# Designs tried in a protein design run: peptides against a protein of PDB entry 3V4L. Part 41

Target 1, 386 residues: chain A of PDB entry 3V4L
Amino acid sequence: GQPLAKDKVALLIGNMSYWEHPKLKAPLVDVYELTNLLRQLDFKVVSLLDLTEYEMCNAVDEFLLLLDKGVYGLLYYAGHGYENFGNSFMVPVDAPNPYRSENCLCVQNILKLMQEKETGLNVFLLDMCRKRNDYDDTIPILDALKVTANIVFGYATCQGAEAFEIQHSGLANGIFMKFLKDRLLEDKKITVLLDEVAEDMGKCHLTKGRQALEIRSSLSEKRALTDPVQGAPCSAEALVRNLQWAKAHELPESMCLKFQCGVHIQLGFAAEFSNVMIIYTSIVHKPPEIIMCDAYVTDFPLDLDIDPKHANKGTPEETGSYLVSKDLPKHCLYTRLSSLQKLKEHLIFTVCLSYQYSGLEDTVEEKQEVNVGKPLIAKLDMHRGL

## One batch from the design tools (peptide; aimed at target 1 A78)

Design b2_p17_4_s2 (made by RFdiffusion4, then SolubleMPNN; from b2_p17_4, 9 letters changed)
Fold by OpenDDE base, seed 2:
Structure b2_p17_4_s2 (fold): chain B 386 residues (1-386), chain A 17 residues (1-17)
Amino acid sequence: as target 1 above (386 residues)
Amino acid sequence: PKPPLSDSLTGKILLPE
């Protein structure tokens, strides 16, 4: 019979805004497009941008809580990285220069923990360099992995080689995602699908002789990303997993704010990623005596590091939100919250209405405080050290 | 003299168009 997944869960991490290293661009588009494709494949997807070491550890721990016997687990990483002695290290955005294994996440340690969950399939898609780090002489003594015939690695490059990002003037995929996205929905064994992606990458003149996909697999069964999820969640564990994922993806409800001047504002929320939310404000009712009227958001929690110069933009693109702009209402003011994982408390902020009456030169301001609770990933309390 | 920044970061390489 066709193999069944008990469930399907993916963690996607895109690191681009490094503190001490060259900034990347492709991880933004790659994580977004892969999220949309994996959702069409009935994956529960957690998508995270620009994580510190501590935030990456917590994201992996929360992902491991979603894994159980017969669940398909997929980890995607796009960012800086290295490979020492066959161990792959993902570099967080706060990593020092030079970085070492103590500043990075070892993928083989994550694999060990996934094997303890008795997963049905383990897929790693690593869009990072695999060059040796000569500043890290640490040989990790990895415990002996269990012999499970359910592991697939797709490396964007060969062992000891570099991965490349092409500088485009606009939004563009990384090299690996450019070819992966065209095949990802095909009903094929995952190793066959990745082999076709490797052939497509090998035909490209830009990548030929510079970057090649490497596939490492122990997968003995014909398992595909298209494999159906086993029907209705009959187990308590499946219910807990569904609730935990839903909790991490719950947006605040849209609000209608009423001001004393008779102006009504709609406050709306959109998810770009599990840790990135767009707030938008629109004037839905204005008395005819008011000639000018704008609704600004301000007084955000300090933990979010929101620069007021990047808030309240006339377009989503001016906030750095190029991907969800088609799904957003027009004629709003837009603010992008890109670090929701840093939020320890409720998201409380001020909506400030600035307006002018016909025949008065002076602007009037009214303010309302808004509490939207913990949006998206902020509900997982990723800052609680276990 | 400041030691040369070791250009050998094990990070992704940015290629021009």
Scores: peptide ipSAE 0.220, ipTM 0.709, DockQ to the pose 0.351
OpenDDE base, seeds 1, 3, 4, 5: peptide ipSAE 0.182, 0.180, 0.196, 0.199; ipTM 0.716, 0.719, 0.705, 0.712

Design b2_p17_4_s3 (made by RFdiffusion4, then SolubleMPNN; from b2_p17_4, 6 letters changed)
Fold by OpenDDE base, seed 4:
Order: sequence, then structure tokens, then C-alpha cells
Structure b2_p17_4_s3 (fold): chain B 386 residues (1-386), chain A 17 residues (1-17)
Amino acid sequence: as target 1 above (386 residues)
Amino acid sequence: AKPPLPDTLTGVIHLPE
């Protein structure tokens, strides 16, 4: 019969805003597009941008809690990385310069932990460099992997080579995602799909002789990303997994705030990623005696590291939100919360209404505190270990 | 000086205009 997945879970990490390393651009677009494609494939997708070492460890631990016997697990990573002695290291945004294995996540350690979950399929898509790090002489002693015959690695580049971004004037994919996205929805064995992606990359004049996809697989069955999920979750573990994933993707409800002056504000929320939320405000009612009126959000938790200069923008793009802009309401003020994983407490903030009456020169302010609980990934309490 | 770590994804392929 056709293979069935017990469930399908993906963790996508895109690191771009490095502290001590060159900033990247492609991971933003690549994680977003891959998220949308994997959702069309009935994957439960956790998508995370700009994680520290600690946050990456916790994201992997939470991903491993979503894995169980016969579940398909997919890990995608886009960012800085290296390969020493056949071990792939993902570089967190807080990694020092030079970084070492102790500052990085080893993909083969994650694979070991996935094998302990008795997963139905383990897919790693690694959009990172595979050059040796000559500053790290550590030979990681990895435990022997189990023979599970359900493993696929898609490396964006060959061993000892670099992965590349295409610099366009606008938003562009990395080279790997550019070709992967065109085939990802095809009902093919995952290794056959990746072989076709490798052929497409090999035909491109930009990548020819610079970057080639490498596939490493031990896959004895015809498993595809299109494989249907087995019917209703009958196990307690499947119910728990569905509840955990649902919690990590729950947006706050839209609110209608009423001010004493008679102004009504709509407060809305949109997810860009599992750790990135857009807040937007719009004036839905204004008394005629009020000539000018704006609704600002302020007083965010310090853990979110929100620069007020990037808050309350007239467009989503001015906040750095280029991908979800088309799906947002127009004529709002927009604020992007890019680090929801850092939120230890409830998201409490102030909505400040600034307004002017006809015939008064002075601006009046009214404020309302808003508590939206823990939005999106903040419900998983990824910081409980410190 | 050790060469800088290979700036991993820093292979910006400039598309020719």
C-alpha cells in the first residue's frame, strides 16, 4: 500500500541576524516559502527566525516532543554553518567569532534523538556551508546511529563547498530553495524529488560549477512528503502533539478598544512566523469633533528588545515585514515583534491614543493596557531551563 | 593570520544586470 505518516511535523530555522558574523537575507524568504509549501502538504510547521544557541536547543527539544512512532520529521535550516569530519553544525545568531562545536548545534545529534522517537521518516534540508572550520579541532564523538533506513539529507552544497545567496534588489531565495520550491509538492519519493532538484540546479548557469546539491540517504521505502497522514488521532500522544502544535500557532483575538473620547480602535494580530507577529491598529470610529487621531502601541516587555524607531509604521514593509504585507489590512499602524521566543511573561503593552479636538491646539492622550497572554511560540515557554 | 572563517552564505552571486 502507499506509506502513511502517523503525522507530519517540520521545524524550520532561518538564522540571518548574526551578532559576530555577516548578515544573511535569503533565510527569511526561504523559511516563509517552505512553511507555506509544507502546510499545503499537511505538515505541522514550526517556523523560527534568528535563534540563539539556547533558543535553538529549546526549539529542537520542542520539535522532538512533537515526534513519535511513524511521524515524519523534517528539519530545515538556513544560515551559517560548517562541516567537520562529516558532522554538520548549525551556527546560532549569538555564536562567537570564531565559533566552535560547543557554540553550535550538531545535526547528527538531532538525528540520533529523532531515531529514539521511532519516526517514520527523517528529512534534513541543510541550506548552509559545508566548509571545514579550521578554528575547531574538536572531533565530536557521536554515538552510533541506529539502522532505521528512513533518513534523507539534502545538502544545499557539496562537501567542502559554500552555499550561496542570489543578491537581488528585492526579496530573493537562496539557490537551494529557488529550485526546491518548484518541486516540493510533487508526489515523488523524497530522494527522487531531490535528484530532480539537483538536476535543475545543475542546468542553471548561476550555480553551474559553484554549487551542487548533495543527497545522502538511507531510505528503503517509497516515502514522499505528499504521503497522507493516517486518519483521526487515536492515541493520547497524537492528541497531545496536536494540542502542543495548536498552542504554538494560536494568535491573540482581535480587540475593539473604546476610548473615553468616543474613538474606537481595532487591534489586530498576524503571524509571519511562529516567533514573529505583526500587531496592527486602525481607527474604526472617530467623533467628528476629533480632527486628528493616531493609535500607537508602546510599553512592550523588555525581553522583546523592541526599538521604538521601528514600531508604529505606516506600512508592514517599514517594520521589516515584506512577506505577509499583502494579507494585512491597509491603512493601519504596524509593529513587528520578531523575538516572541524571548517572552517570559504575558504580552502586556499599552495602546496610546493621541488626538486633537477641533479648535484646541493641544494634543490629548488616552491610554489602555492590553494583555494578550502568550502569543504563538511564547506558549511553549522555551526559556524554562534558565 | 588565519584566513577569516569562510563567510559561509556570503557567496553573493551578483547577477549581471
Scores: peptide ipSAE 0.032, ipTM 0.622, DockQ to the pose 0.486
OpenDDE base, seeds 1, 2, 3, 5: peptide ipSAE 0.034, 0.030, 0.021, 0.029; ipTM 0.607, 0.649, 0.631, 0.641; seed 1 fails the geometry check

Design b2_p17_4_s4 (made by RFdiffusion4, then SolubleMPNN; from b2_p17_4, 7 letters changed)
Fold by OpenDDE base, seed 2:
Structure b2_p17_4_s4 (fold): chain B 386 residues (1-386), chain A 17 residues (1-17)
Amino acid sequence: as target 1 above (386 residues)
Amino acid sequence: PKPPLPDTLTGKILLPD
């Protein structure tokens, strides 16, 4: 019979906004497009951008809580990385220059923990460089991996090689995702699918002699990303997994705010990623005596590091939101919260209505405090240190 | 219109020189 997944869970990490390293661009598009494709494959997807070391550790821990016997686990990473002695290291955005293994996440350690969960399939898609880091002399003594015959690595590049981005003037995928996305929905054994992606990448004149896909697999069964999820979640563990994922994806409800002047504002929320939310405000009712009226959001929690100069933009694109803008209402002011993983408390902020009456030169302000609780990933309390 | 600059491949890791 066709193999069944008990469930399907994916963690996607895209690191771009490095502090001490060159900024990347492709991970934004790559994580977003891969999220949409994996959702069509019935994956529960956690999608995260720009994580620190601590935030990456917590994201992996939360992902491991979603894993259980016969669950398909997929980890995608796009960012800086290196490979020492066959160990792959993902570089967090706060990694020092030079970075070492103590500042990075070892993929083989994550694989060990996934094997302890008795997962049905372990897929790693690593869109990072595999060069040796000569500043890291650490030889990780990895514990012996279990023989589970269910492991697949898709490396965007060969051992000792770089992974590349194509510098486009606009939004573009990384090279790996450019070819992966065209085949990801195919009902094929995952190793066959990745081999076809490798052939397609190998035909690209830009990557020839620079980057080639490497597949490392122990997968003995004909497992595909298309494999159906087994039945209604009958186990307590499956219920917990579904609830945990649902919490990490719960948006605040849209609100209608009423001001004393008779202006009504619609406040709305949209998810770009599990840790990235767009707030938008629109004037839905204005008395005729009010000639100008704008609704600004302000007084955000300091943990979110929101620059007011980047808030309350006339377009989603001016906030850095290029992907969800098509699904947003028009004629709003937009604010992008890109670091919801940093929220320790409830998201409390002020909606400030600035308006002018006909025949008065002075602007009037009214303010309302809004508490939307913990949105999206902020419900998982990724800040609780162990 | 200037022809679009040819798409350039950039390595993800700039190793420090």
Scores: peptide ipSAE 0.208, ipTM 0.646, DockQ to the pose 0.079
OpenDDE base, seeds 1, 3, 4, 5: peptide ipSAE 0.194, 0.065, 0.188, 0.089; ipTM 0.715, 0.691, 0.709, 0.705; seed 3 fails the geometry check

Design b2_p17_5 (made by RFdiffusion4)
Pose (drawn by RFdiffusion4):
Structure b2_p17_5 (pose): chain A 386 residues (1-386), chain P 17 residues (1-17)
Amino acid sequence: as target 1 above (386 residues)
Amino acid sequence: SQTVETLDAHTKLVSRS
């Protein structure tokens, strides 16, 4: 009568800043939006931006670790894609020009690994182009798929076609997400809902005859993204899964820093994506003997490759964050730490204080080191092992 | 090559290729 979910887990990857290929813009916004919608449907969501081939493989391994018998598994990719010989490929940021299947992730490979885990539902939302990579000589000769009647595909475009994004100077949106976001929360069967999305997508003027949604499904059960999760977890296996999930969305505690000169610096942290964290520095207290002072953040782990233009900015928008000044506490210095999947080490940076005393010209520098551990996805140790 | 269509001065339709 009523289909049930043991759990609902989602992996969303949005690639924009390609090294050898045109950079995209809408992936960040689309990924942010799909996480919020999927969380309302009670999904364990992993949101990641600008992953290399190696990094993309690890995200799949962490996602597979969160899937067991009866778990609804969902994969959303927004970025560069190509389709050769019946296989769909997601292109990582580190991809060379020209690129091959070896440089890319085959979706069919990911699907087989999910079937090995006995998942109740396999939903794939591929928001990518689907043309031939004429340079690809290799044909993977992949093993046949087990007939499981739970595979669902939401291709943003058809084979040999292109998926489009509207790059309006402001926010920038994807076409698939423009029509998906208004309908995703419906209690319809996943296949029916995706077809209703395909109708509204045909009413699109910007993309008519160039992009159409393609649905491929084996699903023989009235399963939906709104189906309920098996109430009380109470199983030992169910508990290990909730810990593994909480292990990736841990944020450092908002700490207060005391300086030898009697100045207080409030240090705040904000989550944007599992891969993205925002730090802010507020000068909370200073003694009367000091009037002039500015707090600035430096000495980040070189693995993160933090550009200076994205750090110590008056507002969060100036760092490139999707989060706005109404979401983040007012008046601090905001700094954006994207690329946490690059952190093998522990997070150590210096909160540097440049200040001046009453009646003196000289400028005094007081540097204090801060170790915040492994924030968010860095805690998963994706680089662990030999 | 990527498909880019310039709609007006501030808005472009861009393929993800």

Design b2_p17_5_s1 (made by RFdiffusion4, then SolubleMPNN; from b2_p17_5, 6 letters changed)
Fold by OpenDDE base, seed 3:
Structure b2_p17_5_s1 (fold): chain B 386 residues (1-386), chain A 17 residues (1-17)
Amino acid sequence: as target 1 above (386 residues)
Amino acid sequence: SQTVIQLDEKTKLVSFN
């Protein structure tokens, strides 16, 4: 019979906005495209952009809480990285220059912890460079891995080589994701699927002699990403896992705000990633005596580090939201909250209505405070350790 | 340093290095 997964859970991390390192572009689109594909495969997907070391550790810890016996775990990472002594290190956005193993997350340590959960399948998709870091001479003393025969690594490149993104007309995709996305939905053993991706990449003239996919596997069973999830959650742990994932993906409900002047606005929310939300405002009713009015969002929690210059844009694209713009209502003002993992408290902000009466030159302002609770990933309280 | 390979006028490869 076809193997069954007890559940399927994926953590996708895309680091781009490095503080002390070159900025990347591809992880944005690659994490988004992979999220949509894995959701079609019935994965519970947590998708996170631009994580610090602390935030990456917490994201991995929360991911490990979703893992249990017979669960399929998939970790995808796109960003800066290195490989020392066969150990893969993912580089957080706050990593110093030069970075060291103490500033980075070791994938083999995560694998050890996944093996302790008795997972049914462990898949690592690593879209990063695999060059040695000569500034880090530390040999990680890793505990011996268990012989679980359920491990698959898909490395975007070979050992000692670079991974690349293709930048074209302002958009970028990782070379690995460009080929992976075309095969990911195929009902094939994951190692066979990755071998076909390696062949497709190898046919590309752009990658010849520059980048080649490496597959490392101990997978003894015919496991596929298409393997069906076992029926209704029978265990208390499975129910808790489902609730925890659902909690991390719950958007605030749309609200209708009524101002004293008689203007009504609609406030809406959309998820781009587990830590990225778009807020949009629209005027739904305006008295005829009001000639012009706009509804701005302001006074966000300081932890979110929202630049007002990037808030309240006339298009989603002007906020940096290129992926979900087609699914958003038109004729709004848009604000992108890209760091929801930093939110310690409820998301409280001000809606400011600026308006003008017919025959008055001066603009009038009315303000309402809005509390939307903890949206998306902020519900996991990733900061509870501080 | 990040490797940049210009392929054409509009397309480049940029390393994750």
Scores: peptide ipSAE 0.500, ipTM 0.940, DockQ to the pose 0.866
OpenDDE base, seeds 1, 2, 4, 5: peptide ipSAE 0.475, 0.486, 0.482, 0.493; ipTM 0.937, 0.937, 0.938, 0.939

Design b2_p17_5_s2 (made by RFdiffusion4, then SolubleMPNN; from b2_p17_5, 6 letters changed)
Fold by OpenDDE base, seed 3:
Structure b2_p17_5_s2 (fold): chain B 386 residues (1-386), chain A 17 residues (1-17)
Amino acid sequence: as target 1 above (386 residues)
Amino acid sequence: SQTVIQLDENTKLVSMN
């Protein structure tokens, strides 16, 4: 019969906004495109951008809590990285320059922990450079991996080589994702699918002699990303997993705010990623005596590091949101919250209505505080222990 | 330094290194 997954869970991490390293661009689009494809494959997807070391550790720990016997686990990473002695290191955005293994997440350590969960399939898609880090002479003493015969690595590049992004007209895609996305929905053994992606990359004149996909696999069974999820969650653990994932993807409900002047504002929310939310405001009712009226969001929790210069934009694109902009209502003010993983408390902020009456020169302000609880990934309390 | 390869006027490859 066709193999069944007990469940399918993916963690996607895209690091771009490095503090001490060159900024990347591709991880934004690549994590988004891969998220949408894996959702079509019935994966529970957590998608996270720009994680610190601590935040990456917590994201991996939460991902491991979603894993259990016969669950398919997929980890995708796009960002800076290196490979020392056959061990792959993912570089957090707060990593020092030079970074070392102590500042980075070892993929083989994550694999060990996944093997302890008795997973049905372990897929690693690593869109990072695989050059040796000459500043790190640490030989990782890794515990011996179990022989589980269910491991697949797709490396965007060969050992000791670079991975590249294609930048065109201000957007970027990773070369690996460019080819992976065209085949990801195919009902094929994952190693066969990746081999076809490797052939497609090898035919491209841009990648020839610069980047080649490497597949490392112990997968003995015909497992595919298209494998159906086993029916209704009957176990307590499966119910807990489903609830935990649902919490991490729950948006605040849209609100209608009423001001004393008689202005009504619609406040709405959209998810770009599990840790990235767009807030939008629109004037839905205005008394005729009010000639000018704008609704700004302000007074966000300090933990979110929101620059007011990037808040309350007339377009989603001006906030840095290029991906979900087509699905957003028009004629709003938009604010992008890009660090929801940092939120320790409820998301409380102020909606400030600035307006002018006909025949008065002075601008009037009214304010309302809004509490939307913990949106998206903030419900997982990734800071438990600080 | 990040490797940059200009392909055309509007397209470049940029190393993720």
Scores: peptide ipSAE 0.495, ipTM 0.936, DockQ to the pose 0.808
OpenDDE base, seeds 1, 2, 4, 5: peptide ipSAE 0.493, 0.490, 0.490, 0.492; ipTM 0.936, 0.935, 0.936, 0.936

Design b2_p17_5_s3 (made by RFdiffusion4, then SolubleMPNN; from b2_p17_5, 7 letters changed)
Fold by OpenDDE base, seed 1:
Order: structure tokens, then C-alpha cells, then sequence
Structure b2_p17_5_s3 (fold): chain B 386 residues (1-386), chain A 17 residues (1-17)
């Protein structure tokens, strides 16, 4: 019969907004596109952008809590990275220049921990450079991996080589993701699927002699990303996994705010990523005596590091949200919260209505405080692990 | 150093290094 997954869980990390390193662009689009594809494959996907070392460690720990016997685990990373002595290092956004292994996450350490969970399949998709870091001579002493025969690495590039992004008209895609996305939904053994992706990359004149996919596999069974999930969760662990994933993806309910002037505001929420939410406000009712009114969001928790200059935009694109804009209501003011993993408390903010009456020159303001609890990834309390 | 390869006026390859 077709192999069954007990469940399917994916962690996708895209680091682009580095502090001390060149900024990337592709991770934004690539994590988003891969999230949508893996969701079509019935994966429980956590998608995170721009993580610090601490936040990456916590994201991996939370991902490992979702893993169990016979679960398919997929880790995707797009960002800066290096390979020393056959060990792959993912570079956090707060990594110093130069970075070392002590500032980075070792993929082989994550693999060890995944093997302890008795997973049904372990897939690593590493969209990073594999050049040696000459500033780090540390040889990681890794414990011997278990012989689980269920491991697949898809490296975007060969050992010692660079991975590239294609930047066109302000958007970018990783070369690996460009070809992977076209085949990811195919009902094929994951190693066969990746081999076909490697052939497609090899036929591309842009990548020929610059980037080639490397596949490393110990996968002894026919396992595919299309393998169906086993039916209703029968174990307490499966219920916990479903609840943890659901919590990490629970949006605040849309709210109708009523102001004393008789203006009604719709406050809505949309997820771009597990740590990125768009807030949007719209005027749904305005008394005829009010000629102009706008509904601004302000007074966000300081932990979110929200620049007011980037809040309350007339388009999602002006917030830096190019991906979900088609799924958002039109004619709103939009605010992008890009660092929900930093939220230690409830998301409390102010909705400020600024309005003008017919025949009065002065603007009037009314304010309402809104508490939406912990949205999305903020429900996992990623900060509590120290 | 990040490798940049210009392909055309609007398209470039940028290394993720």
C-alpha cells in the first residue's frame, strides 16, 4: 500500500534582514510560496521570517515538539549559511560579522534531535551557500547519528559553492525554489522529485556551471511529500501537536468598533507568515455630518519595534506586504507586524479615529484600546524556553 | 563579498553568501 505519514510538519525559516550581513530578498517569496505548496500537501507549516539566534533555537525546539514516531518532518531554510567539515550552518539575522558556529544553528544537530523523535521522514531543504567559513575553524564534535534510513537533504548548491537568488523588477526568488515549486506537488519519492529538480536546474542556462542541486539521502523506503496523513489523531501527542499548530495559526477575530461620534470601524487581521500579521482598518459606517475620517492603529507594544512611518498605509504594498495583498480587503489602512515572535505580552494597541465634522475646521479624535491576546506564533511563548 | 551577476537591465543573480 502507499506509505502513510502519522502527521506532516514543516518549519520554514527565511532570513533576509541581516544586521551585519548583506540583505537578501528571495527568502520572503520562497518561504511564502513553499508554505502554500506544503499546505496543499497537508503539512502543518510554521513559517518564520527574520529570526535571531535565540528565536531560531526556539523555533527549532517548538518544531521538535511537533515531531513524533512516524511524523514527517521538513525543515526549509533560506538565508546566509556556510558549510564547514560537512556540517551546515544556518546564519541568524543577528549574527556578528564575521559569524562563527557558536552564532549559528548546525543542521546536523537538528537532525540528531529529529532522529530521537523516531520520525517517519526527515527532509532538509537548505537554500543557502555552502562555502567554507574561513573565520571559523571549529570542528563540531557530533555524536554518531542513528541509522534511521529516512533522511533526505536537498542542498540548493554543491559543496563549496554559492546559492543564488534571481532578482527581477524588485522581486526575487531563490534558484532552488524556482525549480522546486514546479515539482513539489508530484506524487514521487522525495529523492526522485529532487533529482528531477536537479535536472531542471541543470538545463537552465543561468545556473549551468554556477549552481547545481545536491541530494544526500539515506532514504531506504518510498516516501513522498504527497503521502497521506493517517486519519483522526488517536494519540494524546497527536492532539497536542494539532493544538500547538492551530495556536500558532490562530488569527484574532475581526472586530467592529463603535465610536461615540457614530463611526463604525472594521478591524481585521491577516497572516502573511506565522510571525507576520497584517492589521487592516476600514470605515464601515460614517454619519453624514462627518465629512472625513481615518482609523489609525498606534501604541503597539515596544517589543514589536514598529516604526509609525510604516504603519497605517493606504496599500498593503506600502507596508512591505506584496504577497497577501490580493487576499486583503481594499480601501483600508494597513499595518504590518513583522516580528510577532518578540511579543511577550498580549497584543494591546490603540485604534485612533480622526474625524472632521461638516462646517468645523478642527479635527476630533476618539481612541479605543484593543486587546487581541497573543496572535499567531506569539501563542507559543517562544521566549519562555530560557 | 556577495557575487552579483547582471543578466539584463532589470535582472541579476545575487549570491546568498
Amino acid sequence: as target 1 above (386 residues)
Amino acid sequence: EQTVIELDENTKLVSMN
Scores: peptide ipSAE 0.495, ipTM 0.934, DockQ to the pose 0.869
OpenDDE base, seeds 2, 3, 4, 5: peptide ipSAE 0.488, 0.490, 0.485, 0.491; ipTM 0.932, 0.932, 0.932, 0.933

Design b2_p17_5_s4 (made by RFdiffusion4, then SolubleMPNN; from b2_p17_5, 9 letters changed)
Fold by OpenDDE base, seed 1:
Structure b2_p17_5_s4 (fold): chain B 386 residues (1-386), chain A 17 residues (1-17)
Amino acid sequence: as target 1 above (386 residues)
Amino acid sequence: ERTVIKLDEDTELVSMN
């Protein structure tokens, strides 16, 4: 019979907005595109952008809580990285320059922890450079891995080489994701799928002799990302996993705010990533005596580091949201909250209605406080793990 | 320095290093 997954869980991390390192562009699009593909494959996907070391550790810990016997685990990382002594290090956005292994997440340590969960399949997709870090001579003392015969690494590049992003007209994709996305939905053993991706990359004149996919596998079984999930969650652990994933993707309900002037505002929410939410406001009713009115969102929690200059934009794109703009209502004001993992409290903010009456020159303001609880990833309390 | 390879006027390969 076809192999069954007990469940399928993916953690996707895209680091681009480095503090002390060159900014990347590809991780934004690549995490988004991969999220949508893995969702079509019935993966429970947590997608996170721009994580600090602490936030990356917590994201991995929460991902490991979703893993159990026979679960398929997939970790994707796009960002800066290095490889020393066959160990892969993912670089957090707050990593110092130069960074060391103590500032980074070792993928082989994560693999060890995944093997302790008795997973059905462990897939690592590492869209990062594999050059040696000459500033870090630390040899990780890794414990012996279990012989689980269920491990697959897809490295975007060969050992000691660079991975590249293709930048075109202000957008970018990683070279690895460019080819991976075309095959990811194929009903093939994951190592065969990755080998075909390697061939496609090798045929491309742009990548030939610059970047080559490396596959490292101990996978003894025919396992595919298309393998069906075992039917209804019968175990307490499967219910917990479903609840944790659902919490990480629960949007606030859309609200209709009524102001004293008789203006009605629709307040809506959209997820771009598990830690990135778009708030949008629209005027759904305006009394005829009000000639102009706008509904601004303000007074966000300081932990979110929201620049008011990037809030309340006339388009999603002006907020830096290029990916979900097609699915958003038109003719709103848009605000992008990109750091929901930093939210320690409830998301409380103010909706400010600014308006003018016909024949009055003075602008009037009314305010309403809105509490939407903990949206998306903020429900996982990623800060409580230490 | 980050490796940048210009392909055309509007397209470049940029190292993720």
Scores: peptide ipSAE 0.515, ipTM 0.931, DockQ to the pose 0.841
OpenDDE base, seeds 2, 3, 4, 5: peptide ipSAE 0.510, 0.513, 0.504, 0.507; ipTM 0.929, 0.930, 0.928, 0.929

Design b2_p17_6 (made by RFdiffusion4)
Pose (drawn by RFdiffusion4):
Structure b2_p17_6 (pose): chain A 386 residues (1-386), chain P 17 residues (1-17)
Amino acid sequence: as target 1 above (386 residues)
Amino acid sequence: STFNLVSRDGETVETFS
């Protein structure tokens, strides 16, 4: 009568800043939006931006680790894609020009690994182009899929076609997400809902005859993204899964820093994506003997490759964050730490204090090191092992 | 105002007003 989910897990990857290919803009916004919608449907969500080939492989491994028998598994990709010989490929940021299947992730490979885990539902939302990579000489000769009647595909466009994004100077949106976001929360069967999305997408003027939603499904059960999760987890296997999930969304505690000069610096942290964290520095207290002082953050792990133009900015928007000043506490210095999947080490940076005493010209520098461990996805140790 | 409709691979760009 009622279909049930052992758990609902999602992996969302949004690639924008390609090295050898045109940079995209809507992936960040679309990924942010799909996480919020999927969380309302009680999903364990992993949100990641600008992953290399190696990094993309690890995100799939962490996602597969969160899937077991009866778990609804969902994969959303927004970025560059190509389709050769019946296979869909997601292109990582590190991809060369020209690129091949070896440089890319085959969705079919990911699907087989999910079937090996006995998942109740396999939903794929591929928000990417689907043309031929004429340079691709290799045909993967993949093994046949087990007939499991739970595979669902939400291709943003058809084979040989292109998926489009509206790059309006402001926010920038994807077409698939414009029509998906208004309908995703419905209690319809996943295939029915995706078809209703395909109708509204045809009413699109910007994309008519260039992009159409393609649905491929084997699903023989009235399964939906709104189906409930098996109430009390109470199983030992179920507990290990909730820990593995919580292990990736840990944020450092908002600490207060005391300086030898009697100045207090409040250090705050904000989550944007599993890959993205925002630090803010507020000067909470200073003694009367000091009037002039500015707190600044430096000496980040070189693995993260933090650009200076994205750090120590008056507002979060100036760092490139999707989070706005109403979401983040007012008046601090905001700094954006994207690319946490690059952190093998522990997070250590210096909160540097430049200050001046009453009646003196000289400028005094007090540097204090801060170790915040492995925030968010860095805690998963994606680089672990030999 | 003007904006761009851009394919996900960035190979196709069309400008609207």

